Peptides against a protein of PDB entry 4IGA. Designs and how they scored, part 41

Target 1, 116 residues: chain A of PDB entry 4IGA
Amino acid sequence: KRVLIVDDAAFMRMMLKDIITKAGYEVAGEATNGREAVEKYKELKPDIVTMDITMPEMNGIDAIKEIMKIDPNAKIIVCSAMGQQAMVIEAIKAGAKDFIVKPFQPSRVVEALNKV

## One batch from the design tools (peptide; aimed at target 1 V88 V101)

Design b1_p29_7_s2 (made by RFdiffusion4, then SolubleMPNN; from b1_p29_7 with T1S A8E E12R H16F)
Fold by OpenDDE base, seed 2:
Structure b1_p29_7_s2 (fold): chain B 116 residues (1-116), chain A 29 residues (1-29)
Amino acid sequence: as target 1 above (116 residues)
Amino acid sequence: SVEEKAKEVIKRDAEFGNEKAKETLKEFE
């Protein structure tokens, strides 16, 4: 399966790329904000998306909503430091399948990839 | 429900030893 990695932090994208590839998945591409994420989803049609929340241009919640308009069957895993109850609920309402609070263990990301 | 699903995914984090997730999980109880 192919994964689109969305995060404004280069180090986080690198970390996720390492986890994803070691788990046997392919990295379809990367995006640094929600606007890029939507465009990359249209272009690459990935099987899975890892989505940050706090990003410039367009935040992760809005990106999830836009991607769900493009593909109602999109498989989106949120990875965010914004782990409050209200934020988790909003992400699930928007269409996310999972939510991982930063900082996370690599094994938690692998579980999410395998389950989604 | 949405809240049940939200609680479920946070519970997963907590089970993996995520302290921040454990705090959030308390809000669901």
Scores: peptide ipSAE 0.791, ipTM 0.969, DockQ to the pose 0.939
OpenDDE base, seeds 1, 3, 4, 5: peptide ipSAE 0.783, 0.783, 0.788, 0.787; ipTM 0.967, 0.967, 0.968, 0.968

Design b1_p29_7_s3 (made by RFdiffusion4, then SolubleMPNN; from b1_p29_7, 11 letters changed)
Fold by OpenDDE base, seed 5:
Structure b1_p29_7_s3 (fold): chain B 116 residues (1-116), chain A 29 residues (1-29)
Amino acid sequence: as target 1 above (116 residues)
Amino acid sequence: SVEERAKEVVAKDAAYGNEKAQKTLEEFE
């Protein structure tokens, strides 16, 4: 399966790329904000998306909503430092399949990838 | 429900030892 990695932090994208590839998945591409995420989703048609929440231009919640309009079957895993109850609820409402609170263990990400 | 699903995903992180997730999980209780 191919994964689109969305995070404004280069280090985080690198970390996720390492986890994803070591787990046997392919990285379809990367996006640095929500607008890019939507564009890349249309272009790349990834199987899975890892989605940050706090990003410039367009936040992750809005990106999830837009992607779900494009593909109601999108498989989106949120990875965010903002793990507050309200944020998790909003992400799930928007259509996210999972929510991983930063900092995370690689195995948690792999589990999410395998189950989404 | 959305709230139950939200609780479930947070609980997963808590099980992995994520302290922030544990605090959030307690908010669902």
Scores: peptide ipSAE 0.755, ipTM 0.963, DockQ to the pose 0.913
OpenDDE base, seeds 1, 2, 3, 4: peptide ipSAE 0.744, 0.754, 0.745, 0.745; ipTM 0.961, 0.963, 0.961, 0.962

Design b1_p29_7_s4 (made by RFdiffusion4, then SolubleMPNN; from b1_p29_7, 8 letters changed)
Fold by OpenDDE base, seed 2:
Structure b1_p29_7_s4 (fold): chain B 116 residues (1-116), chain A 29 residues (1-29)
Amino acid sequence: as target 1 above (116 residues)
Amino acid sequence: SVEEKAKEVVEKDAKYGNEKAQETLKEFE
C-alpha cells in the first residue's frame, strides 16, 4: 500500500517515512500543508494518508473534509500534538479513521496503518 | 458513534503510555 505523508515539519515527515517504509509500505509522496495535501491526493491517489492538524495555508481538519469530498473511501490517519477531546471528535467527524497523539511510538503508527 | 470511535482511538494511545492521551481519556469518562 502507498502512503501520502502530510506534515509541515520536515523532521516529522522524515520520521514517518522511516516508520512507514520499515513497516513494508511505500511512500507515495509528501505534502507540507493542507492545500498541498488535497492536490497530492488527486495526483497520487494514495491508499492511506497520515495527516497533521496544525499547518499553514490549510489545516488538517479542512484537508480531511476536502479529501473526503474527492474520495469518500479515503483512509486518513491523523497524527497531531493537539490531542484534546474536542479535536479528536472533530477529526473523526470530518472522516478520519484514526487519531495518533504526538509524541508517538512507531508501533502505534504501524498498528494504525495495518488496521485502517 | 463518533464519540465512541473518538474514545476508542484515544484509548489506544493511552495503552501505549501516551500521557496526553491518558489525560484526554478522563474527559470521555
Scores: peptide ipSAE 0.745, ipTM 0.960, DockQ to the pose 0.919
OpenDDE base, seeds 1, 3, 4, 5: peptide ipSAE 0.098, 0.733, 0.379, 0.742; ipTM 0.658, 0.958, 0.764, 0.960; seed 1 fails the geometry check

Design b1_p29_8 (made by RFdiffusion4)
Pose (drawn by RFdiffusion4):
Structure b1_p29_8 (pose): chain A 116 residues (1-116), chain P 29 residues (1-29)
Amino acid sequence: as target 1 above (116 residues)
Amino acid sequence: LEEELETLEEEIDERNEEVKELVEKLLEE
């Protein structure tokens, strides 16, 4: 399965890419903010996206809304430090299929990739 | 230091379990 990794932190993108490829998934590309995430999603048409929330330019909530418009069947797993109840509700309402709060353990990322 | 690290890992797991249960409840609504 091809995965687009979306996060403005170079270190997080680096450690997610490492987890995803070792778990047997193919990293399809990376994006560093919400606008690029929508741009890459259109270009790459990944099977799954990992989505940070706090990003410059456009946040993860708006990027989820943008990708769900491009593709109502997009599969998105949020991976964010913004683990408050209101943010989880907002991400799920926008269309994300799962939510992982940072700092996270790597096995949770794997089961989220499987789930979607 | 090993016992402090194991406590931190358990706290991360418990927080992620709570968020997972909340996501499952929202998706069932």

Design b1_p29_8_s1 (made by RFdiffusion4, then SolubleMPNN; from b1_p29_8, 11 letters changed)
Fold by OpenDDE base, seed 5:
Structure b1_p29_8_s1 (fold): chain B 116 residues (1-116), chain A 29 residues (1-29)
Amino acid sequence: as target 1 above (116 residues)
Amino acid sequence: MEEERRRREKEIEERNEEVRKLVEELLKE
């Protein structure tokens, strides 16, 4: 399966890329904001998306909503430092299938990838 | 130092477990 990694932080994208590839998944591509995430989703048609919330141009919640309009079967895993209950509820209502709080253990990401 | 590392890892796990449980409840609705 191919994964689109969405995060404004280059270090976080690098970390997720390492975890994803070691787990036997392919990295379809990367995006640095929510607008780029929507564009890359259309272009690459990934099987899974890892989505940050706090990004410039377009936040992760809006990106989830736009991706779900394009593909109602999209598999989106949120990965964010904003682990508040209200944000989790908002992300799941938008269409996300899981929510990982930063900081995280690599095993939690692998479990999410395998489950969606 | 090792005990402090283990405590931090446990706190990370517990925080993610709480959120995971919330997600599971939301997806059952």
Scores: peptide ipSAE 0.708, ipTM 0.920, DockQ to the pose 0.986
OpenDDE base, seeds 1, 2, 3, 4: peptide ipSAE 0.160, 0.706, 0.704, 0.157; ipTM 0.665, 0.920, 0.919, 0.664; seed 1 fails the geometry check

Design b1_p29_8_s3 (made by RFdiffusion4, then SolubleMPNN; from b1_p29_8, 10 letters changed)
Fold by OpenDDE base, seed 3:
Structure b1_p29_8_s3 (fold): chain B 116 residues (1-116), chain A 29 residues (1-29)
Amino acid sequence: as target 1 above (116 residues)
Amino acid sequence: MEEERAKELEEIRKRNEEVEKLVEKLLEE
C-alpha cells in the first residue's frame, strides 16, 4: 500500500517515511500543508494518508474534509501534537479513521497503518 | 537514563491509549 505523508515539519516527514518504509509500505509522496495534501491526493491517489493538523495555508481538519469530498473511502490517520478530546472528535467527525498523538512510538504508527 | 526512557515511553503510551479509546467510541457511533 502507498502512503501520502502530510506534515509541515521536514523532520517529522522524515521520521514517518522511515517508519512507513520499514513496515513494508511505499511512500506515495509528501505534502507540507493542507492545500498541497489535497492536490497530492488527487495526483497520487494514495491508499493511506498520515495527516498533521497544525499547518500553514490549510490545516489538517480542512484537508481531511476536502479529501473526503474527493474520495469518501479515503483512509486518513491523523498524527498531531494536538491530542485534546475536542480535536480528536473534530478529526474523526471530519472523516479520519485514527488519531496518533505526538510524540509517538513507531509501533503505534504501524498498528494504525495495518488497521485502516 | 534507562529509567528516564521508561517513564517517557509510559507517558507516550498513556496519552495514545486514552485517544485510542475515544476513537473507538466515536467510530462505533
Scores: peptide ipSAE 0.624, ipTM 0.892, DockQ to the pose 0.973
OpenDDE base, seeds 1, 2, 4, 5: peptide ipSAE 0.107, 0.070, 0.083, 0.610; ipTM 0.623, 0.584, 0.588, 0.889

Design b1_p29_8_s4 (made by RFdiffusion4, then SolubleMPNN; from b1_p29_8, 18 letters changed)
Fold by OpenDDE base, seed 5:
Structure b1_p29_8_s4 (fold): chain B 116 residues (1-116), chain A 29 residues (1-29)
Amino acid sequence: as target 1 above (116 residues)
Amino acid sequence: SAAAEAARLAEIEARNDEVRKLVEELLKK
């Protein structure tokens, strides 16, 4: 399966890319904000998206909503430092299938990838 | 130290476990 990685932090994208590839998944592409995420989703049609929340231009929640309009069956895993209950609820309501809090162990990401 | 690292990892896992439980509850509705 192909994964679109969305995070404004280059280090985090690198970390996720390493985890994803070691787990046997392919990286479809990367996005650095929610606007890019939506455009890349249309272009690449990935199987899975890892989505940061706190990003410039467009935040992850809005990006989830826009992607869900494009593809109601999108498989989006949130990966964010904002692990507050309210944020989790908001992400799931928007259409996310899982929520990973930063910092995380690689195994947690792999579990999410395998589950969605 | 090894003990400090083990504790750090346990905290990371516990935090994510809590969120995971919430997600599961939300998706059941």
Scores: peptide ipSAE 0.711, ipTM 0.924, DockQ to the pose 0.951
OpenDDE base, seeds 1, 2, 3, 4: peptide ipSAE 0.138, 0.134, 0.148, 0.093; ipTM 0.635, 0.639, 0.650, 0.595

## One batch from the design tools (peptide; aimed at target 1 I92 I100)

Design b1_p30_1 (made by RFdiffusion4)
Pose (drawn by RFdiffusion4):
Structure b1_p30_1 (pose): chain A 116 residues (1-116), chain P 30 residues (1-30)
Amino acid sequence: as target 1 above (116 residues)
Amino acid sequence: TELGFQATEEDTEEEIEKKIEEYNERMEEM
């Protein structure tokens, strides 16, 4: 399965890419903010996206809304420090399929990739 | 040590709030 990794933190993109490839998934690309995420999603058409929330330019909520418009069947797992109830509700309402709060343990990323 | 929490689209608001409380309790203990 091909995964697009979306996060403005170079370190997080680096550690997610490492977890995803070792778990048997193919890293399809990376994006560093919400606008790029929509741009890459159109270009790459990944099977799954990992999505940060707090990003420059366009946040994860808006990027999720943008990708769901491009593809109503997009499969998105949020991975964010913004784990408040309101943010989880907003991400799920926007169309994300799963939510993992940072700091997270690596096994929860794997089960989220499987779930979608 | 258990870190963070995971929520899904199948979860209710009450279940999500419970997971958040459990996570906050673990943060206070650390």

Design b1_p30_1_s1 (made by RFdiffusion4, then SolubleMPNN; from b1_p30_1, 14 letters changed)
Fold by OpenDDE base, seed 4:
Structure b1_p30_1_s1 (fold): chain B 116 residues (1-116), chain A 30 residues (1-30)
Amino acid sequence: as target 1 above (116 residues)
Amino acid sequence: MELGFRVTEEDSEEEIAEKIAEELARRAAE
C-alpha cells in the first residue's frame, strides 16, 4: 500500500517516512500543508494518508473534509499533539479512521497502517 | 500485535475520549 505523508514539520515527515518504509509500505509522496495534501491526493491517489491536524498555519481538518469529498473511501490516520482531544474528535467526525498521538512509537504507526 | 484504536463517525465523543485515554495509558505503561 502507498502512503501520503502530510505534516508541516520536515522532521516529522522524515520520521514517518522511515517508519512507513521499514514496515514494508511505500511512500506515495509528501505534503507540507492541507492544500498541498488535497492536490497530492488527487495526483497520487494514495491508499492511506497520515494527516497532521495541529499545523498552526493550515487546518488539517479542512484537508480531511476536502479529501473525503474527492474520495469518500479515503483512509486517513490523523497525527495529533498531546492535549488535542477536541481536534481528534473533530477529525474523526470529518472522516478520519484512526489517530496517533505524538510523540509516538514506530509500532503504533505500523498498527494504525495495518488496521485502516 | 495490539488491538489498535480504530474509530468511526458513529463513535460518540465520550467513546473517542476513552480511546484517547487508553492510548495515553498504553504509552505510559511502555
Scores: peptide ipSAE 0.119, ipTM 0.666, DockQ to the pose 0.306
OpenDDE base, seeds 1, 2, 3, 5: peptide ipSAE 0.023, 0.020, 0.056, 0.021; ipTM 0.480, 0.497, 0.577, 0.478

Design b1_p30_1_s2 (made by RFdiffusion4, then SolubleMPNN; from b1_p30_1, 12 letters changed)
Fold by OpenDDE base, seed 1:
Structure b1_p30_1_s2 (fold): chain B 116 residues (1-116), chain A 30 residues (1-30)
Amino acid sequence: as target 1 above (116 residues)
Amino acid sequence: EELGFRVTEEDSEEEIEEKIRKFEERLAER
């Protein structure tokens, strides 16, 4: 399966790329904000998306909503340091299949990838 | 030990709240 990695932090993108590739998944591409995420989703048609929340241009919640309009079957895993109740609930209601709160173990990401 | 937590589409709002609460407690113990 091919994974689109969305995070404004280069460090986090690198970490996720390492985890994803070592788990046997392919990295379809990267996006640094929600607007890029939506465009990359249309372009690359990934199987899975890892999605940050707090990003410039467009936040992760809005990106989830837009991607779900494009593909109601999108498999989106949120990976975020933001764990406030309202935000978590909003992301899940928007269509996220999983929400991983930082800090996390690599195995947690792999588990999410395998489950969606 | 995993400090983070998992929320999925299957979780109720109450379950999400509980997971967040427990997560915050674990952070405080760190």
Scores: peptide ipSAE 0.144, ipTM 0.681, DockQ to the pose 0.828
OpenDDE base, seeds 2, 3, 4, 5: peptide ipSAE 0.074, 0.040, 0.020, 0.093; ipTM 0.614, 0.547, 0.444, 0.639

Design b1_p30_1_s3 (made by RFdiffusion4, then SolubleMPNN; from b1_p30_1, 8 letters changed)
Fold by OpenDDE base, seed 2:
Order: sequence, then C-alpha cells, then structure tokens
Structure b1_p30_1_s3 (fold): chain B 116 residues (1-116), chain A 30 residues (1-30)
Amino acid sequence: as target 1 above (116 residues)
Amino acid sequence: MKLGFRATEDDTEEEIEKKIEEYEKRLEEL
C-alpha cells in the first residue's frame, strides 16, 4: 500500500516516512499543507493518508472533507498534537478512520496503517 | 505505557471524550 504523508513539519514527515517504510508500506508522496494534500491525493491516488491538522493554507479537517468529496473511500489517519476534544470528533465526522495523538509510538502508526 | 490513544469512526462522541480524558491522565503520570 502507498501512503501520502501530510504534515507541515519536515521532521514529522521524516519520522512518518521511516515508520511507514519500515512497516513495509510505500510512501506515495508528501504534502506540507491541506491544499497540497488534496492536490497530491488527486495526483498520486494513495491507498492511505496520514493527515496533520494544524497546517497553513488549509487545515487537516478541511483537507479531509475535500479528499472525502474526491474519494468517499479514502483511508485517512489523523496524526496530530492533541487539541480540543471537538477537533477529534470533527476529524472523525469529516471521515477520518483513526486519530493518533502526538507524541506517538511507531507501533501505534503501524497498527493504524494495518487496520484501515 | 503506550503513548497516544485511538479514536476511530466506530467511536461515539462520548467514547472519544473518554479516550481523550484517559490519555490526558496518562500524560500526567509520565
């Protein structure tokens, strides 16, 4: 399976890339904001998306909504610093399959990847 | 101790809230 990694932080993208590749997944590409995520989703047609929430240009919630309009079967795993409970609920309502709170263990990401 | 929590499409809002609270409690124990 191919994973699109979406996070504004280069360090986090690197970390996720390492986790994803070590778990036997392929990195389809990277995006640094929600707008780029939507564009990359269309271009790359990844099997899974890891999605940050707090990003410039377009936040992760809006990106989830737009991706779900493109592909209602999109497999989106949120990976975000814990915000308000309402944000977690909103991400799930928007169509996210899982919400992973930062900081996380690599095994937690792998578990999410394997489950979606 | 496993860091993070799991909220999924199968969770109710109440279950998500509970998971967050439990996670916050675990963070305080670190």
Scores: peptide ipSAE 0.160, ipTM 0.680, DockQ to the pose 0.788
OpenDDE base, seeds 1, 3, 4, 5: peptide ipSAE 0.120, 0.091, 0.026, 0.128; ipTM 0.659, 0.643, 0.574, 0.630

Design b1_p30_1_s4 (made by RFdiffusion4, then SolubleMPNN; from b1_p30_1, 12 letters changed)
Fold by OpenDDE base, seed 5:
Structure b1_p30_1_s4 (fold): chain B 116 residues (1-116), chain A 30 residues (1-30)
Amino acid sequence: as target 1 above (116 residues)
Amino acid sequence: EKLGFRATEEDSEEEIKEKIEEFERRLKER
């Protein structure tokens, strides 16, 4: 399966890339904000998306909503430092399959990838 | 040990709230 990695932080994208590849998944590509994530989803048609929330241009919640309009069967795993109740609930309502709080263990990400 | 929680599409809003509250409690006690 191919994974689109969405995060504004370069170090986080590198970390996720390492986890994803070691787990036997392929990295479809990377995005640095929510607008780019939507564009890359259309272009790359990934099987799974890892989605940050707090990003410039477009936040992760709005990106989830737009991706779900394009593909109602999209598999989106949120990975965020923000864990407020309203935000988590909103992400799940928007269509996210899982919500991972930063900092995380690599095994938690792998488990989420395997489950969706 | 890294603190965290899991919220999925299978969780109710109440279950998500409980998980977050417990997570925040653990952070305070850290």
Scores: peptide ipSAE 0.204, ipTM 0.728, DockQ to the pose 0.741
OpenDDE base, seeds 1, 2, 3, 4: peptide ipSAE 0.141, 0.156, 0.123, 0.150; ipTM 0.698, 0.677, 0.648, 0.679

Design b1_p30_2 (made by RFdiffusion4)
Pose (drawn by RFdiffusion4):
Structure b1_p30_2 (pose): chain A 116 residues (1-116), chain P 30 residues (1-30)
Amino acid sequence: as target 1 above (116 residues)
Amino acid sequence: AEEELEEMIEEQLEKVEEQKEEFTEELEEA
């Protein structure tokens, strides 16, 4: 399965890519903010996207809304430090299929990739 | 559709809370 990794932190993108490839998934690309995420999603058409919330330019909520418009069947797992109830509700309402709060353990990322 | 959304939201909140609790326990043990 091909995964697009979306996060403005170079270190997080690095560690997620490492977890995803070792778990047997193919890293399809990376994006560093919400606009790029929509741009890459159109270009790459990944099976799954990992999505940060707090990003410059456009946040994860808006990027999720943008990708769900491009593709109503997009499969998105949020991976964010913004683990408040309101944010989880907002991400799920926008169309994300799962939510992982940072700091997270790597096994949770794997089960989220499987789940979608 | 509204009920399915509400169940999905509860499930996700529950998972987030469990993650926070496990992380707090690890800090106390350290």

Design b1_p30_2_s1 (made by RFdiffusion4, then SolubleMPNN; from b1_p30_2, 10 letters changed)
Fold by OpenDDE base, seed 1:
Structure b1_p30_2_s1 (fold): chain B 116 residues (1-116), chain A 30 residues (1-30)
Amino acid sequence: as target 1 above (116 residues)
Amino acid sequence: MEKELEEKIKEALEKVKEQLEELEEELEEE
């Protein structure tokens, strides 16, 4: 399976790339904001998306909504430092399949990848 | 559909709570 990694932080994208690759998944590509995420989803047609929330240009919630309009079967895992109940509710309502709080253990990401 | 969404929200909130509790425990061990 191919994973699109969406995060504005280069360090976080690198960390997720390492976790995803070691878990036996392929990295389809990277995006640094929600607009790029939507564009890359259309271009790459990934099997899974890891999605940050707090990004410039377009936030992760809006990106989830736009991706779900393109593909109602999209498999989106949120990875965010914003672990507040309101944000979790909003992400799930937007169509996210899982929510991982930063900082996270690599095993949590792997479990989410395997379950979506 | 609303009940299914409510259940998904509940499950996600429970998982996030567990993650936060684990993170707090790790910080207390340092």
Scores: peptide ipSAE 0.583, ipTM 0.865, DockQ to the pose 0.960
OpenDDE base, seeds 2, 3, 4, 5: peptide ipSAE 0.577, 0.567, 0.579, 0.563; ipTM 0.864, 0.863, 0.864, 0.861

Design b1_p30_2_s2 (made by RFdiffusion4, then SolubleMPNN; from b1_p30_2, 11 letters changed)
Fold by OpenDDE base, seed 1:
Structure b1_p30_2_s2 (fold): chain B 116 residues (1-116), chain A 30 residues (1-30)
Amino acid sequence: as target 1 above (116 residues)
Amino acid sequence: MEEELKRKIEEALKKVEEQKKELAKELELA
């Protein structure tokens, strides 16, 4: 399966890329903000998306909503430092399948990838 | 469905809390 990685932090994208690749998944591409995420989703048609929340241009919640309009069956895993209950609720309401808080163990990401 | 959404939210919240607890345990052992 192919994964689109969305995060404004280059280091975080590198970390996720390493985890995803070692787990046997292919990286479809990367996005650095919500607008780019929506564009890349249309272009690459990935099987799974990892989505940050706090990003410039367009935040992750809005990106989830836009992607879900395009593909109601999208598989989106949130990865965010904002682990407050309100944010988790908002992400799930928007259409996310899972929510991972930062910092995370690689095994947690792999579990999410395997289950969505 | 509202009931399905509530279930999904509950499951997500549970997983997040579990992850936080696991992290806390790691810090205590350090």
Scores: peptide ipSAE 0.639, ipTM 0.893, DockQ to the pose 0.905
OpenDDE base, seeds 2, 3, 4, 5: peptide ipSAE 0.634, 0.637, 0.631, 0.639; ipTM 0.892, 0.892, 0.890, 0.893

Design b1_p30_2_s3 (made by RFdiffusion4, then SolubleMPNN; from b1_p30_2, 11 letters changed)
Fold by OpenDDE base, seed 3:
Structure b1_p30_2_s3 (fold): chain B 116 residues (1-116), chain A 30 residues (1-30)
Amino acid sequence: as target 1 above (116 residues)
Amino acid sequence: DEEELKKKIEEALKKVEEQLEELKKELEEK
């Protein structure tokens, strides 16, 4: 399966890329904000998306909503430093399948990838 | 369905709480 990694932080994208590839998944591509995420989703048609929330241009919640409009069957896993209940609720309502708080263990990401 | 959504939210919240608990434990042990 191919994963689109969305995060404004280069370090985080690198870390996720390492986890994803070691878990046997392929990285479809990367996006640095919500707008790019939507564009890349259309372009790459990934099987799974890891989605940051706090990003410039367009936040992750809005990106989730836009991607869900494109593909109601999109498999989006949120990875966010913001683990507040309100944010979790908002992400799930938007269409996210899972919510991972930063910092995270690699196993948590792998679990999420395997379950979606 | 609204009930299904509520269940999904509850599950997500539970997972987040568990992860935060684990993180707290890790930080305290270091």
Scores: peptide ipSAE 0.620, ipTM 0.887, DockQ to the pose 0.956
OpenDDE base, seeds 1, 2, 4, 5: peptide ipSAE 0.619, 0.605, 0.559, 0.617; ipTM 0.886, 0.882, 0.865, 0.885

Design b1_p30_2_s4 (made by RFdiffusion4, then SolubleMPNN; from b1_p30_2, 13 letters changed)
Fold by OpenDDE base, seed 1:
Structure b1_p30_2_s4 (fold): chain B 116 residues (1-116), chain A 30 residues (1-30)
Amino acid sequence: as target 1 above (116 residues)
Amino acid sequence: EKAELEEKIKEALEKVKKQLEELAKELEEQ
């Protein structure tokens, strides 16, 4: 399966790319903000999306909502430093399938990829 | 539909809680 990685931090995208690749998944592409994420989703039609929340231009919650309008069956895993209950609730309501808090163990990401 | 959403939220919150507990345990062992 192909994964779109969305995070404004280059280091985080690199980390996720390593985890995803080692787990036997393909990286479809990368996005650095919510607007780019929506555009890349349309272009690449990935099987799975990893989504940061706090990003410039468009935040991850809004990006989830826009992607879900395009594809109601989208498989989105949130990966965020914002682990507050309210944010988790908001992400799931928007359509996310899972929520991973930063910092995370690679095994947690792999588990999410395998279950969505 | 509402019940399904509530269950999804519950599961997500439980997973987050578990992850945070594991992180706390690791920090205590360091």
Scores: peptide ipSAE 0.652, ipTM 0.900, DockQ to the pose 0.912
OpenDDE base, seeds 2, 3, 4, 5: peptide ipSAE 0.651, 0.651, 0.646, 0.651; ipTM 0.901, 0.901, 0.899, 0.901

Design b1_p30_3 (made by RFdiffusion4)
Pose (drawn by RFdiffusion4):
Structure b1_p30_3 (pose): chain A 116 residues (1-116), chain P 30 residues (1-30)
Amino acid sequence: as target 1 above (116 residues)
Amino acid sequence: SELEELIEEQLKKVEEQKEELEEELEEELE
């Protein structure tokens, strides 16, 4: 399965890519903010996207809305420090299929990739 | 509704993650 990793933190993108490839998934690309996420999603058409919330330019909520418009069947797992109830509700309402709060343990990322 | 069930499930998982992290931090401090 091909995964687009979206996060403005170079370190987080680096550790997610490492977890995803070792778990048997193919890293399809990376994006560093919401606009790039929509741009890459169109270009790459990944099976799954990992999505940060707090990003420059366009946040994860808006990027989720943008990708769901491009593809109503997009499979998105949020991975964010913004684990408040309101944010989880907002991400799920926008169309994300799962939510992982940072700091997270790596096994949760794996089960989320499987789940979608 | 299906959306409400999904939201409750996700909130529950987030809370469980926070509780497990808090327990690990307490053990390290001891």

Design b1_p30_3_s2 (made by RFdiffusion4, then SolubleMPNN; from b1_p30_3, 9 letters changed)
Fold by OpenDDE base, seed 1:
Structure b1_p30_3_s2 (fold): chain B 116 residues (1-116), chain A 30 residues (1-30)
Amino acid sequence: as target 1 above (116 residues)
Amino acid sequence: SAMEKKIEEALKKVEEQKEELARELAELLE
Protein backbone atom coordinates (compact mmCIF):
# COMPACT_ATOMS: atom_id res chain seq x y z
CA LYS B 1 0.00 0.00 0.00
CA ARG B 2 1.06 3.57 -0.74
CA VAL B 3 1.10 6.27 1.96
CA LEU B 4 0.91 10.06 1.63
CA ILE B 5 2.74 11.75 4.52
CA VAL B 6 1.41 15.17 5.57
CA ASP B 7 3.34 17.26 8.12
CA ASP B 8 4.85 20.75 8.07
CA ALA B 9 7.92 19.51 9.97
CA ALA B 10 10.62 17.96 7.79
CA PHE B 11 11.92 15.91 10.70
CA MET B 12 8.51 14.34 11.30
CA ARG B 13 8.14 13.48 7.63
CA MET B 14 11.53 11.78 7.70
CA MET B 15 10.62 9.84 10.82
CA LEU B 16 7.30 8.68 9.39
CA LYS B 17 8.95 7.76 6.10
CA ASP B 18 11.41 5.54 7.94
CA ILE B 19 8.67 3.82 9.95
CA ILE B 20 6.40 3.37 6.93
CA THR B 21 9.08 1.92 4.67
CA LYS B 22 10.47 -0.42 7.34
CA ALA B 23 6.93 -1.71 7.85
CA GLY B 24 6.77 -2.72 4.17
CA TYR B 25 4.67 0.17 2.88
CA GLU B 26 5.55 2.52 0.03
CA VAL B 27 5.68 6.30 0.42
CA ALA B 28 3.50 7.78 -2.33
CA GLY B 29 4.64 11.31 -1.55
CA GLU B 30 4.80 14.13 0.99
CA ALA B 31 2.85 17.32 1.72
CA THR B 32 3.76 20.22 4.02
CA ASN B 33 0.31 21.78 4.55
CA GLY B 34 -3.38 20.97 4.15
CA ARG B 35 -3.75 22.58 0.74
CA GLU B 36 -0.81 20.62 -0.62
CA ALA B 37 -2.22 17.47 0.98
CA VAL B 38 -5.48 17.83 -0.95
CA GLU B 39 -3.60 18.45 -4.19
CA LYS B 40 -1.27 15.49 -3.63
CA TYR B 41 -4.19 13.23 -2.77
CA LYS B 42 -5.79 13.98 -6.14
CA GLU B 43 -2.49 13.53 -7.96
CA LEU B 44 -1.12 10.43 -6.25
CA LYS B 45 -4.32 8.64 -5.20
CA PRO B 46 -2.64 7.08 -2.14
CA ASP B 47 -4.11 4.18 -0.21
CA ILE B 48 -3.43 5.78 3.19
CA VAL B 49 -2.75 9.31 4.50
CA THR B 50 -0.92 10.30 7.68
CA MET B 51 -2.20 13.77 8.61
CA ASP B 52 -0.78 16.44 10.92
CA ILE B 53 -3.25 18.98 12.37
CA THR B 54 -1.39 22.23 13.00
CA MET B 55 -0.14 23.45 9.62
CA PRO B 56 0.02 26.73 7.69
CA GLU B 57 -2.24 27.54 4.71
CA MET B 58 -4.75 24.84 5.69
CA ASN B 59 -4.94 22.83 8.91
CA GLY B 60 -5.31 19.06 9.06
CA ILE B 61 -8.99 19.05 10.03
CA ASP B 62 -9.93 21.08 6.98
CA ALA B 63 -7.69 18.90 4.82
CA ILE B 64 -9.47 15.78 6.09
CA LYS B 65 -12.84 17.30 5.22
CA GLU B 66 -11.71 18.23 1.71
CA ILE B 67 -10.17 14.83 1.06
CA MET B 68 -13.34 13.11 2.26
CA LYS B 69 -15.32 15.17 -0.26
CA ILE B 70 -13.03 13.86 -3.00
CA ASP B 71 -12.94 10.29 -1.71
CA PRO B 72 -15.43 9.23 0.98
CA ASN B 73 -13.45 6.00 1.35
CA ALA B 74 -10.18 7.76 2.15
CA LYS B 75 -8.08 6.13 4.88
CA ILE B 76 -6.70 8.95 7.03
CA ILE B 77 -4.61 8.49 10.18
CA VAL B 78 -4.10 11.64 12.24
CA CYS B 79 -0.68 12.12 13.80
CA SER B 80 -0.61 15.21 16.04
CA ALA B 81 0.82 16.72 19.21
CA MET B 82 -2.69 18.02 19.96
CA GLY B 83 -4.11 15.02 21.80
CA GLN B 84 -6.96 16.77 23.62
CA GLN B 85 -10.29 14.96 23.58
CA ALA B 86 -11.99 17.77 21.68
CA MET B 87 -9.44 17.51 18.87
CA VAL B 88 -9.75 13.73 18.69
CA ILE B 89 -13.52 14.00 18.45
CA GLU B 90 -13.27 16.66 15.77
CA ALA B 91 -10.84 14.59 13.69
CA ILE B 92 -12.99 11.45 13.84
CA LYS B 93 -16.12 13.44 12.98
CA ALA B 94 -14.26 14.87 9.99
CA GLY B 95 -13.58 11.33 8.76
CA ALA B 96 -10.25 10.21 10.24
CA LYS B 97 -9.93 6.48 10.97
CA ASP B 98 -7.36 6.76 13.75
CA PHE B 99 -5.60 9.31 15.96
CA ILE B 100 -1.98 9.04 17.07
CA VAL B 101 -0.50 11.48 19.59
CA LYS B 102 3.04 12.83 19.32
CA PRO B 103 5.42 11.60 20.59
CA PHE B 104 4.65 8.06 19.44
CA GLN B 105 6.18 4.62 19.27
CA PRO B 106 6.85 3.26 15.79
CA SER B 107 4.71 0.22 16.64
CA ARG B 108 1.68 2.48 17.13
CA VAL B 109 2.04 3.85 13.61
CA VAL B 110 2.47 0.35 12.18
CA GLU B 111 -0.63 -0.83 14.02
CA ALA B 112 -2.64 2.05 12.57
CA LEU B 113 -1.38 1.34 9.04
CA ASN B 114 -2.29 -2.33 9.32
CA LYS B 115 -5.78 -1.73 10.72
CA VAL B 116 -7.04 1.16 8.60
CA SER A 1 -24.34 5.04 16.80
CA ALA A 2 -21.50 4.07 14.49
CA MET A 3 -19.92 7.51 14.85
CA GLU A 4 -20.14 7.39 18.64
CA LYS A 5 -18.38 4.03 18.66
CA LYS A 6 -15.62 5.35 16.40
CA ILE A 7 -15.09 8.31 18.71
CA GLU A 8 -15.06 6.08 21.78
CA GLU A 9 -12.47 3.77 20.24
CA ALA A 10 -10.25 6.67 19.19
CA LEU A 11 -10.40 8.27 22.64
CA LYS A 12 -9.55 4.94 24.24
CA LYS A 13 -6.51 4.45 22.00
CA VAL A 14 -5.27 7.97 22.71
CA GLU A 15 -5.57 7.43 26.44
CA GLU A 16 -3.78 4.08 26.23
CA GLN A 17 -0.95 5.68 24.27
CA LYS A 18 -0.58 8.46 26.84
CA GLU A 19 -0.56 5.99 29.71
CA GLU A 20 2.06 3.84 28.04
CA LEU A 21 4.29 6.85 27.46
CA ALA A 22 3.84 7.99 31.06
CA ARG A 23 4.84 4.56 32.38
CA GLU A 24 7.95 4.46 30.23
CA LEU A 25 9.01 7.93 31.36
CA ALA A 26 8.33 7.14 35.01
CA GLU A 27 10.51 4.05 34.82
CA LEU A 28 13.39 6.10 33.43
CA LEU A 29 13.09 8.59 36.30
CA GLU A 30 13.25 5.93 39.04
Scores: peptide ipSAE 0.623, ipTM 0.887, DockQ to the pose 0.910
OpenDDE base, seeds 2, 3, 4, 5: peptide ipSAE 0.598, 0.615, 0.543, 0.524; ipTM 0.879, 0.884, 0.855, 0.846

